# Peptides against a protein of PDB entry 5TUV: the designs that were tried, part 20

Target 1, 107 residues: chain A of PDB entry 5TUV
Amino acid sequence: KEVIDRLRYLKAEIEDLELKERELDQQKLWLQQSIKNVMDDSINNRFSYVTHEDICNCFNGDTLLAIQAPSGTQLEVPIPEMGQNGQKKYQINLKSHSGPIHVLLIN
Target 2, 107 residues: chain B of PDB entry 5TUV
Amino acid sequence: AQECQNLEVERQRRLERIKQKQSQLQELILQQIAFKNLVQRNRHAEQQASRPPPPNSVIHLPFIIVNTSKKTVIDCSISNDKFEYLFNFDNTFEIHDDIEVLKRMGM

## One batch from the design tools (peptide; aimed at target 1 S71, target 2 I64)

Design b2_p14_7 (made by RFdiffusion4)
Pose (drawn by RFdiffusion4):
Structure b2_p14_7 (pose): chain A 104 residues (1-83, 87-107), chain B 106 residues (1-49, 51-107), chain P 14 residues (1-14)
Amino acid sequence: KEVIDRLRYLKAEIEDLELKERELDQQKLWLQQSIKNVMDDSINNRFSYVTHEDICNCFNGDTLLAIQAPSGTQLEVPIPEMGQKKYQINLKSHSGPIHVLLIN
Amino acid sequence: AQECQNLEVERQRRLERIKQKQSQLQELILQQIAFKNLVQRNRHAEQQARPPPPNSVIHLPFIIVNTSKKTVIDCSISNDKFEYLFNFDNTFEIHDDIEVLKRMGM
Amino acid sequence: SSNFNVTGNGVNVH
């Protein structure tokens, strides 16, 4: 039949697709690890920053609020319901204090 | 027959997912070279100048919140610990450290 | 014109 070996063919391709994903899952997991190792060299942390000019060049006009927090800080944004609509940001930081810079 | 319809849908799924994984894979690479160059760029600027800590500098990781000039921004801290509440009377946008690094080049 | 307000304690504003 036309369907029974449309199966054998499809069932012969997904393993190539399955191994490709396993490979891509391994590549992504130790690419992420190599990224973690670079952003926690003490020398590299020393220069891991951006200036006012940089932010102003990428954001034309308006009021800009820069919020800095430690890694793993969770940010929760609820739906714009009505109660006046509510636009809010719920920040939770367990590893330390947050720094807020008002960009002009 | 429906074992044929199930695998064709599953095939495209795997394909669409494996493709997106290859996309975030190179984005992660781009994230590292952008970070390396950003560090190298800041070292060079310090040899021609040191900027003070709380001003003119934003350390990673961070977010950028953008809203209109007429928008009032409120910051509230409550009795509960490790909580921050920001209120806006209008709509806003949130951008990441990764995107700003891209917008500036690397 | 920009308006910003702070209530409570623990945040560093610059």

Design b2_p14_7_s1 (made by RFdiffusion4, then SolubleMPNN; from b2_p14_7, 9 letters changed)
Fold by OpenDDE base, seed 5:
Order: sequence, then structure tokens, then C-alpha cells
Structure b2_p14_7_s1 (fold): chain B 107 residues (1-107), chain C 107 residues (1-107), chain A 14 residues (1-14)
Amino acid sequence: as target 1 above (107 residues)
Amino acid sequence: as target 2 above (107 residues)
Amino acid sequence: PVTFTLSGNGINFS
């Protein structure tokens, strides 16, 4: 039956797609590790920074906070809720496990 | 048949995921390139200046940028060990990661 | 709440 043949074809194609997806997943893993290695290199790490000017050039007319934190730091943004006075609460929670957090005010 | 239709839907779903993963890989490659360009820029700049930049003038990766209106009131609570930060805003804010900043910088 | 983690790949959902 034509339908049966179509089913077999689709199943085979899906299997091929699964293989392709796994390949991409592996590539992503390798690339992520590569990026980590590059960033962790002592020389690269020494020069892995942006300047105050860099940030100012990227954003205009706003208050800017630059928050530097160790890799793996948790950032939590709760869903805005109404405060006691009816004001919506907007929050950012940061939790570092490996080192201090550094905050700079820009503009 | 219904089964055939179901498999076609699954096929399409997988194709879309593959497409997305391919795009994500490309972005990771660009991130790595941007980082290398950043390092190169900074190395060259320090060589020209014959000194490193002032400590408080640079933001080390990884970092995030929080931008909000100039009128936004920001309250910050810091743990004694500076491992935990709680930011309270009376208005909306935007968060940008270092990757986006590097993109905006043209790295 | 929405939770992120900082990494070499930017902000990731946890």
C-alpha cells in the first residue's frame, strides 16, 4: 500500500535526522569546550575585558550597570509582582559560588 | 493516514530543530571570533600605551549589562561576602550579556 | 522566576 510505503520512508528519514541532530549536538559540545579553553587561556584571560567607553558606545540615554561575575554565577529575574503599595517589583538576584561579584555604574 | 500525518509533523519538528541548532553553532563560532578579536585589540592597545588600563576602567568577562531609565531607582542589597546581590528596580530594565555587547562593538 | 547562569556562551537558562 502507498501509505505503508510512505510510513516506512518517513521513519527512515526521521532516523537519519536523529543522527544529524546528534552530530550537531556533539559539534556544539566541542565548540563550547573550545570557547572555554580559549577564554581560560592565561594570556587571553588577561585581555578579556571591555572598557567603559566600549559600553557607553553600545548604549545611550540610560543608566547602565556593568556586573562582572564568575562563570557559573546564577542570575534570577523573578516575575514582576505587585508590591505593597501597588508598585510592580522588578528584581535581579545574583548568586556567585566561586568569587565576588563586581558592579560598576556607567553613565 | 493519521499515523503518516503524525510522522510528517515529527519530521518537520526535527528539521526545524536541526535548523535552529545549525544557527546556534554559527553564533558560537562568531562568539569565539569576537572574543579573539577583543583580545587582540586589547593587547595592541596596551602595547601602544605601554601599560595596562586602570583597574576600574575595564569590565572583565564574563559580565552582563543592565540598562534602565535614568529615572529608575535602583536599590542594591549585598551579602557580607559579596557573593549575593539583590537589585530592586522601580521600573523595567533590560539585560544584555557580554556576547551581545561584543556584537554591538563590532568585534 | 527565570534563572540564568553566566558562562562562556553568554546567559543560559538553568
Scores: peptide ipSAE 0.287, ipTM 0.893, DockQ to the pose 0.037
OpenDDE base, seeds 1, 2, 3, 4: peptide ipSAE 0.150, 0.268, 0.273, 0.158; ipTM 0.883, 0.889, 0.891, 0.883

Design b2_p14_7_s2 (made by RFdiffusion4, then SolubleMPNN; from b2_p14_7, 10 letters changed)
Fold by OpenDDE base, seed 3:
Structure b2_p14_7_s2 (fold): chain B 107 residues (1-107), chain C 107 residues (1-107), chain A 14 residues (1-14)
Amino acid sequence: as target 1 above (107 residues)
Amino acid sequence: as target 2 above (107 residues)
Amino acid sequence: DVTFTVHGSGISFS
């Protein structure tokens, strides 16, 4: 009796959770499209930037590189491997397909 | 009993997915708000200055920030068309996306 | 705030 009741409860709850998850998925898609539309707007795009001061206020004490690249640019960070000199290699690979990449040294 | 256990595992899995999706939705909302605030800030600033900022003084979205120790040696190789970049670091680095930067800026 | 260290294919600018 107890096991049967537990089974019924669990099945009903799982069904409710399935509905909830689908609702969240739909909301995510809608919001993602909304964000895209806002960012693609010509006026918004014109003003979609940060300054050197903005970055410096967010970070301090280290070397800061700002890398600006068009949407779709591939960013690859290989797993560090040992180099010929016995030192681990840390790398960033960038590949754009739609425009040039711009790199700035902030500090 | 075994069926109950299986359903309980499934229930927990779904609950965790829902929790993650709810968190992701909240982040998307914050991203949109942050972006709108950024645009508004920049529009107002340029109106007050009656001119756009110098081209090399700003970082246009999308971008990333690479943060590494000041002692880190960085080598950068750039293709002729600037579509491909290869960075080599002799030590670890951190990558921060524009979303995180906007958060740190208080947008 | 989250600091990212991505290995492998990484991510794409978007």
Scores: peptide ipSAE 0.055, ipTM 0.870, DockQ to the pose 0.049
OpenDDE base, seeds 1, 2, 4, 5: peptide ipSAE 0.053, 0.047, 0.053, 0.041; ipTM 0.869, 0.870, 0.869, 0.869; seed 1 fails the geometry check

Design b2_p14_7_s3 (made by RFdiffusion4, then SolubleMPNN; from b2_p14_7, 11 letters changed)
Fold by OpenDDE base, seed 3:
Structure b2_p14_7_s3 (fold): chain B 107 residues (1-107), chain C 107 residues (1-107), chain A 14 residues (1-14)
Amino acid sequence: as target 1 above (107 residues)
Amino acid sequence: as target 2 above (107 residues)
Amino acid sequence: PVTFTLSGSGIIFS
């Protein structure tokens, strides 16, 4: 009887959790679309930038590259492998299909 | 007993997914707020200056920041149309997205 | 390799 009651309880709880998860999925989808709409607005797009000072205030001491690219640009970071000289290769591959990529050296 | 154990595992799995989705929703909300604050800041700044900033002084969204040691040697290969970039590093690097930057900026 | 996609919502794993 105890096992039966536990099974019934678990099944009911799982059903409730399924409903909750679907609700969260819908909310995420709506919010993502909302963000896209806000960012695509002409006025917002005009002012959607950060300055060199902003970046420098966020990071210190290292070489900083700022890479601006269109939405949808593919960023690939291969698993480091040994090079010909025994040095590990660390790479970033960028591929844009909708516009040019712009790179800035911050410091 | 085995069925009960299976359902308990499933319940826990769903609970963890729900927790993750709730966290992701919170992040999306913060992203939208941060972006709106950024736009407002920039609009106000340009109004005070009575002109936009120089084009090469700002980084437009979306962007990423690559952070590496000052000792790291960086090689960059660019396609003719600037649609493809290949970066080679002789040491490790960190990548930070614009969302993280906005967070660090306090937006 | 680890692949990301740049978007208005940050880096997305792909």
Scores: peptide ipSAE 0.289, ipTM 0.892, DockQ to the pose 0.039
OpenDDE base, seeds 1, 2, 4, 5: peptide ipSAE 0.145, 0.160, 0.159, 0.163; ipTM 0.882, 0.880, 0.883, 0.884; seed 1 fails the geometry check

Design b2_p14_7_s4 (made by RFdiffusion4, then SolubleMPNN; from b2_p14_7, 9 letters changed)
Fold by OpenDDE base, seed 3:
Structure b2_p14_7_s4 (fold): chain B 107 residues (1-107), chain C 107 residues (1-107), chain A 14 residues (1-14)
Amino acid sequence: as target 1 above (107 residues)
Amino acid sequence: as target 2 above (107 residues)
Amino acid sequence: SVTFTLSGSGISVS
């Protein structure tokens, strides 16, 4: 009887959790669309930038590359492997399909 | 008994997913707020300056920041159309998205 | 390799 009651309780709770998860999924979808709409607005797009000073204030004495690329740009970071000189290869591959990529050296 | 255990595992799995999704939603909300604050800041700054910033002095969203040691040697190969970039590093690097930068900026 | 996608929501794993 105790086992049966526990089973019923668990099944009911799982069903409730499924509903909650679907609700969260829907909320995420709507919020993502909202963000897209805000960013695609002409006025917002015009002012959607950071300055060199902003970046420098966020990071200290390392070399900093700022890479601006269109939404949908693919960023690939291969698993480091040994190179020709026995040095591990650390790579970033960028592929844009909708526009040019712009790179700035900050530091 | 085994069925109870299976359902308890499933229950815990769903609870963890829900927790993760709730956290992701909170982050999206913060992203939208940060973006709006950024736009407001820049719009006000340009109004006071009576001109937009120089084209190469700002980084437009979306972007990423790559930081690495000052000792790291970076090689960059660019396609003719600037749609494809290949970066080679002789040491490790870190990648930060624009969302993290906005957080660090206090937006 | 790890592949990411740039979007308005930052970097996402594809």
Scores: peptide ipSAE 0.404, ipTM 0.897, DockQ to the pose 0.038
OpenDDE base, seeds 1, 2, 4, 5: peptide ipSAE 0.397, 0.399, 0.392, 0.403; ipTM 0.897, 0.895, 0.897, 0.897

Design b2_p14_8 (made by RFdiffusion4)
Pose (drawn by RFdiffusion4):
Structure b2_p14_8 (pose): chain A 104 residues (1-83, 87-107), chain B 106 residues (1-49, 51-107), chain P 14 residues (1-14)
Amino acid sequence: KEVIDRLRYLKAEIEDLELKERELDQQKLWLQQSIKNVMDDSINNRFSYVTHEDICNCFNGDTLLAIQAPSGTQLEVPIPEMGQKKYQINLKSHSGPIHVLLIN
Amino acid sequence: AQECQNLEVERQRRLERIKQKQSQLQELILQQIAFKNLVQRNRHAEQQARPPPPNSVIHLPFIIVNTSKKTVIDCSISNDKFEYLFNFDNTFEIHDDIEVLKRMGM
Amino acid sequence: STKQFGFGFILTEH
């Protein structure tokens, strides 16, 4: 039949696709690890910052609010329901205080 | 028969997913070289100048909140711990440290 | 929806 070896063919490709994903899952997991190791060198943390000019060049006009918090800080944004609509940002930081810079 | 329809849908799924994974994989690489160059760029600027801590500097990780000039922004802290509440009377946008690093080149 | 956002934020959109 046309269908029964449309199966054997498809069932012979997905393992190549399955192993490819396993490989891609391993590559991503120790690429992320190598990224964590670089942003926590003490020397590299010293220069891991951006200036006002940089932000202004990438955001034309308007009011800009820069919010800095430690890693793992959770940010929750509810739906713009009505109650006047509500536009709000819920910020939860367990590892430390947050720093807010008003960009001009 | 429906074991044929199930695997063709599953195949495309795996394909569409494996493709997106290869995309976020290179983006992660781009994130590291952008971070390395950003660090190298700041070291070079410090040899021609040190900027003060609370001003003119934003440490990673961070977010950028963009809204209109006529938008009022309120900041509230309550009795509950480890909570921050920002209110806007109008719409806003949130951008990440990765994107601003891309917008500036590297 | 919840995802990792940036180098250290976790974004949840309701």

Design b2_p14_8_s1 (made by RFdiffusion4, then SolubleMPNN; from b2_p14_8, 5 letters changed)
Fold by OpenDDE base, seed 2:
Formats: sequence, C-alpha cells, structure tokens
Structure b2_p14_8_s1 (fold): chain B 107 residues (1-107), chain C 107 residues (1-107), chain A 14 residues (1-14)
Amino acid sequence: as target 1 above (107 residues)
Amino acid sequence: as target 2 above (107 residues)
Amino acid sequence: ETRQFGTGFTLTLH
C-alpha cells in the first residue's frame, strides 16, 4: 500500500511537471518571437550595431575579424584535418542566401 | 518497487529538463534586455554627435567575431556576389557570436 | 550538429 501511494504521488507529480514544461515551451516561443519583433523593428534595426571600440574592449592582443551577414547565414567550421602538405586546415565557410557578407578587420 | 524507482528517475529527469528550460528562458530575457540597451546607447550617442556613424565604422547585427593570433595567416576566397566566403587559417581561431559580445560589453 | 549561433547564424559542426 505504501508503494501504491508512492506510485500515485509520483504519477501525479509527473503530470504536473508535464504541464509546467509545456508552459515553459510556450513561454520560450513567445519570447523568441518577441525578440524577433524587437530586432526587426525599423528603429531598432537602425541602431542595432556595435563599434570598433566595443569590440576592442571585449578582446585584446589578437587579430579580430568582424563578419556581418544577413540573418539565416550558414556558418560551417569543419573539423581540422590534415592538408596535402601535412598542415592542419583551419577553415570557416560562410553561406548567405539573402544578401552579401561584409568583413571588417578590427585590429 | 522497480516501477517506483523508474518513475522517480523520470521525475528527476523532468525536473532537470525544466530547470534547463528555465535557464534558457532567462538567457533569452537577458538577450532582449541587452539588445534594447544597445539600441538605447546608440540612439543617445548619435543624438549627442548629431549624426550617424560612418557606414564602415560600425558592425551591424547579426555578426560574428573571429579572434586569432597576430601571427596567423588568413586567406579568404569570396564569391562574385559576396554570398559565400571561405576563410583559411594556418593556426587556430576562436569564434564569438554577437550575443556573447553584447554580454562582454555589459549591455 | 547544427544549432543557432548568435542572433542570426546557423552553425554547423562536423
């Protein structure tokens, strides 16, 4: 009977947790859409940028490339593999489908 | 007893998943706040300067930052329409998304 | 593995 009571309790709790999880899933979807709406707003879009100074303040001492691309751009970073010369290949592949990609050298 | 244990494991799994989703929601909220703060900052800055920044002086979202050693040789192949970029590095590099940059900026 | 990266990129790692 004690086991039966425990089982009943656990099943009820799991059901409650399922409801909570669905609530969180809906909240996530709402928030994602909200973020998209905010970013796509004409005024916000106009001011959605960072400066060279901003980037330099975040990083130091190395070569910094800033790559701006349209939303939906595909970024591929292959696993480093040996080239024909025995040197590992470190690569970044970018593919945009809606507009040009822009590259800026920060330092 | 075994059924009870199975349900307890399931309960714990769901609790952890809920915790993760709550954390993800918090992250999204912070992203939205950071973006709004960025926009506000830039609007204020342009008001003070009485002009927008030069086009090539800012990096518009979405963007990524590539960080590599000053000694790293970078080769870039670009398609005619600039929709495709292939970067080759002779050494390791780091990639940072714009969300991380905004965090580092304190937005 | 494919996942969202940043605000607008899709990252694919092999």
Scores: peptide ipSAE 0.609, ipTM 0.908, DockQ to the pose 0.944
OpenDDE base, seeds 1, 3, 4, 5: peptide ipSAE 0.219, 0.225, 0.608, 0.117; ipTM 0.876, 0.875, 0.909, 0.866

Design b2_p14_8_s2 (made by RFdiffusion4, then SolubleMPNN; from b2_p14_8, 5 letters changed)
Fold by OpenDDE base, seed 2:
Structure b2_p14_8_s2 (fold): chain B 107 residues (1-107), chain C 107 residues (1-107), chain A 14 residues (1-14)
Amino acid sequence: as target 1 above (107 residues)
Amino acid sequence: as target 2 above (107 residues)
Amino acid sequence: ETRQFGTGFILTIK
């Protein structure tokens, strides 16, 4: 039956796709670990920075704050809601667990 | 048959998921390349200058960039250990991660 | 709800 043949084909293809997906998952994990290793390297870490000029070249005309923090820092951005005074609250909450946070005014 | 249609839907779902994962892998590869290029650039720059940049003149990874209007009033509350920051804005703001910045820099 | 943001931040939108 044609339907049976189609079912067999689809099941076989899905099995192949499952293998492909698992391969991609493993590749992702490997690449993530590779990136971490590269960034944690002492020499690379020493040179892992951008300049004020770099930031200014990426943005213009507005106030720019650069916030540097340790890896794992929690960044909380509440959905704007009305405060008690009737105006929307625009907030950023930062919480580090491994070191101080540094803020720089770019312009 | 309904079973055939169900498997075809599942096949398509898996194909799309695989496509997404392939795209994500490519993104990670680009991130790694960008970081390596950044490090190379900075190493070369410091070699040419024969000195490292002043500590407060650079922004070390990880960082975020907050972009808001020049007219925006920003209030900041900081804990004693500088592990916690609370920013209040009287207007909207944009947050950009360091990965996006590196992309904009052409790394 | 919670996801990685950049190379080191954990973003939470509430």
Scores: peptide ipSAE 0.688, ipTM 0.914, DockQ to the pose 0.945
OpenDDE base, seeds 1, 3, 4, 5: peptide ipSAE 0.304, 0.687, 0.683, 0.328; ipTM 0.887, 0.914, 0.914, 0.889

Design b2_p14_8_s3 (made by RFdiffusion4, then SolubleMPNN; from b2_p14_8, 7 letters changed)
Fold by OpenDDE base, seed 5:
Structure b2_p14_8_s3 (fold): chain B 107 residues (1-107), chain C 107 residues (1-107), chain A 14 residues (1-14)
Amino acid sequence: as target 1 above (107 residues)
Amino acid sequence: as target 2 above (107 residues)
Amino acid sequence: EKRQFGTGFILILE
């Protein structure tokens, strides 16, 4: 009785939520494609840059590395482990499969 | 009774996913706006200067920023083809994507 | 996306 009614309600609600979730998934997909199209536009691409000043202003006083790498490049940060001298190892490993990696030092 | 409980759990799970997806969608919207603002800024700046910025003064999207203390010692090993980079830091660092940088820039 | 060292992760750059 009451349990049956609750079951019906829950099933109906879940169905509505499924529709909502699919709608959001579709919106995300289209928005991602839109962003890609905007970025790939020849005119926009020409102006898709930041200055060294922009970067420095975001990270005052820090040493900065700007990494430009092909799509699909893997960036790995291992969990810090103790080195031979007992010091923790802080590492970044970059691996590209489609082209050279470019790194700029901003200091 | 157990079926009701199972559906309640599923309902809650879906609600949380929807919430997360809504947040992600908002971030994408902001990302697109930030990019458009960046392009507009750069176009205007170049028009005022009547020239493009010097090649070595800008960082083209996409990029990643690694920031660390100015006291941090960074060692880098690079493959001959520049497809692989191994960075060693004697202290902690942070990694930021270009989207976050645009946010910090107020785009 | 902000990442601080201390949490192991792998990113695939887009």
Scores: peptide ipSAE 0.340, ipTM 0.894, DockQ to the pose 0.137
OpenDDE base, seeds 1, 2, 3, 4: peptide ipSAE 0.309, 0.329, 0.333, 0.331; ipTM 0.891, 0.891, 0.892, 0.892

Design b2_p14_8_s4 (made by RFdiffusion4, then SolubleMPNN; from b2_p14_8, 5 letters changed)
Fold by OpenDDE base, seed 2:
Structure b2_p14_8_s4 (fold): chain B 107 residues (1-107), chain C 107 residues (1-107), chain A 14 residues (1-14)
Amino acid sequence: as target 1 above (107 residues)
Amino acid sequence: as target 2 above (107 residues)
Amino acid sequence: ETRQFGLGFILTIK
């Protein structure tokens, strides 16, 4: 009977947790859509940028490339493999489907 | 007893997923706040300067930052329409997303 | 593996 009571309790709790998880999933979707809407707003979009100074303040001492691309751009980073010359291949592949990609050298 | 243990494991698994989803939700909230703060900063800055920044002096979202050694040789192949970029590095590199940059900026 | 990277990129590590 004790085991039966525990089982009943656990099953009920799991059901409640399922409801909570679905609630969180819905909240995530709403928030993601909200972020998209905020970013796509004409006024916000106009001011959605950082400066060279901003980037330099975040990083120092190395070569910094800034790559701007449309939302949805595919960024592919292959696992470094040995090239034909025996050197590891470090590569970044970018593919946009909606607009041009822009590259800026920061320093 | 075994069934009870199985359900307890399942309960714990669900609790952990809920915890993770709560954290992810908080992260999204912070992202939205950071973006709004960025927009406010830029609006204020342009008001004070009485003009927008030069087009090539800012990096519009979304963007990524590539950080590599000053000694790293970078080769870039670009498609005619600038929709595809292939970067080759002779050494390691780091990629940072715009969210991380905003965090480092204190937004 | 494919996931969102930042506010607008889709990252794929191969």
Scores: peptide ipSAE 0.648, ipTM 0.912, DockQ to the pose 0.949
OpenDDE base, seeds 1, 3, 4, 5: peptide ipSAE 0.633, 0.645, 0.642, 0.645; ipTM 0.912, 0.912, 0.913, 0.913

## One batch from the design tools (peptide; aimed at target 1 T73)

Design b2_p15_1 (made by RFdiffusion4)
Pose (drawn by RFdiffusion4):
Structure b2_p15_1 (pose): chain A 104 residues (1-83, 87-107), chain B 106 residues (1-49, 51-107), chain P 15 residues (1-15)
Amino acid sequence: KEVIDRLRYLKAEIEDLELKERELDQQKLWLQQSIKNVMDDSINNRFSYVTHEDICNCFNGDTLLAIQAPSGTQLEVPIPEMGQKKYQINLKSHSGPIHVLLIN
Amino acid sequence: AQECQNLEVERQRRLERIKQKQSQLQELILQQIAFKNLVQRNRHAEQQARPPPPNSVIHLPFIIVNTSKKTVIDCSISNDKFEYLFNFDNTFEIHDDIEVLKRMGM
Amino acid sequence: SFNSDHSENYHFTLS
């Protein structure tokens, strides 16, 4: 039949696709690890910053609010319901205080 | 028969997912070279100049909140711990450290 | 990026 070996063929491709994903899952997990190791060298943390000029060049006009918090800080944004609509940002930081810079 | 329809849908799924994973994979690589160059760029600027800590500098990780000039922004801290509440009377946008690093080149 | 006009709760974590 046309269908029974449309199966055997498809069932012979997905394992190549399955192993490809396993490979891609391993590559991503120790690429992320190599990224974690670089951003926590003490020397590299020393220069892991951006200036006002950089932000202004990438954001034309308006009011800009820069919010800095430690890693793992959770940011929750609810739906713009009505109660006047509510536009709000819920910030939870367990590892430390947050720093807010008003960009001009 | 429906074992044929199930695997064709599953195949495309795996394909569409494996493709997105290869995309975020190179994005992660781009994230590292952008971070390395950003560090190298700041070291070079310090040899021609040190900028003060609370001003003119934003450390990673961070976010950028963009809204209109007529928008009022409120910051509230309550009795509950480890909580921050920002209110806007109008719409806003949130951008990440990764995107701003891309917008500035590397 | 994220826009405030949306229909589902938004959850993001800084890394």

Design b2_p15_1_s1 (made by RFdiffusion4, then SolubleMPNN; from b2_p15_1, 10 letters changed)
Fold by OpenDDE base, seed 3:
Structure b2_p15_1_s1 (fold): chain B 107 residues (1-107), chain C 107 residues (1-107), chain A 15 residues (1-15)
Amino acid sequence: as target 1 above (107 residues)
Amino acid sequence: as target 2 above (107 residues)
Amino acid sequence: MINSETTEKISYTLQ
């Protein structure tokens, strides 16, 4: 009796949670599209940048590379492997599909 | 009963997913706000300066920041596919996306 | 944040 009631309760709750999850999924899609529209606006795109100073203020003590590439550019970081000289290889692979990749040394 | 336990596990899993989705939605909202603030800042700054910044003095979105030790040797090569770039580091590095940078900037 | 000392291959798409 108690188990049966618990089962009914759990099933009903799970259904409610499924509805909530779908709602959140739709909200995410809507917001993603909204962000895209805002970023793709010509005026916003013109002013969508940070300065060298901005970057330097965010990081300290390291060499900083800024890599700007078109939206959709693929970035891959492989598992480090030992090189022929016995040192680990640390790599970044970038592949752009729609435009050039720009690299800036900040410091 | 085993069925009851299974449903409780499923319920908990769904609750965790919902929590994660809610967090992700909040992050998207913050991203949108940060971007709008960035655009407003830059637009105002250029209005005051009566000119745009030099082209190589700014980093346009989207971008990533790579930080590594000052002693790290960095090599960059472009593959036969001109859209593919390979960065080699002789030491460890970190990658930060533009979203994180905007957060650090307080946008 | 992505660090170079990964235990799996990381793939990321710029947005």
Scores: peptide ipSAE 0.485, ipTM 0.900, DockQ to the pose 0.951
OpenDDE base, seeds 1, 2, 4, 5: peptide ipSAE 0.475, 0.481, 0.478, 0.484; ipTM 0.900, 0.898, 0.900, 0.900

Design b2_p15_1_s2 (made by RFdiffusion4, then SolubleMPNN; from b2_p15_1, 6 letters changed)
Fold by OpenDDE base, seed 3:
Structure b2_p15_1_s2 (fold): chain B 107 residues (1-107), chain C 107 residues (1-107), chain A 15 residues (1-15)
Amino acid sequence: as target 1 above (107 residues)
Amino acid sequence: as target 2 above (107 residues)
Amino acid sequence: SFSSDINEEFHFTLE
């Protein structure tokens, strides 16, 4: 029956897709580890920076804050709520667990 | 028939996930390339200058960029250990990660 | 990119 044949086909294809997805997952893990290794290299770490000029060239017309913090630092932006004066509160919460946070005013 | 339809939905879902994972993998590759290019640029620049840049003139990875209007009033509360920050804005802002910045820099 | 204009809570971890 056509339905039975279609079922078999679909099941086989799904199995193949599952294999493909697992392959991609493994590749992602490998690449993530590779990136980590590159970034953790002492020489690479020493030169892993951008300049104020770099940032200014990327953004125009705004006040720019650069927030540098250790890996793993968590950033949270709560849902804006109305303040006592009727103005929405826009906030950024930062929490580091491994080192100090450094903030630079670029513009 | 209904089972076929269910499996077709699942197949499509898996195909979309695979597509997304392929895209994410490509992005990771680009990130690694961008980082390596950044390091190479900085190493070359420091060699030419025969000195490292001043510590406060550069922004080390990882970092984020916050941009807001020049008219935006920003208040910042900092913990004693500088591990926790609270930013208050009287207007909207945007956040950009270092990966996006490297892309904008053409790395 | 993230915009604070959206009415959604945003979480990010620096890597």
Scores: peptide ipSAE 0.516, ipTM 0.901, DockQ to the pose 0.909
OpenDDE base, seeds 1, 2, 4, 5: peptide ipSAE 0.511, 0.339, 0.506, 0.505; ipTM 0.902, 0.892, 0.901, 0.900

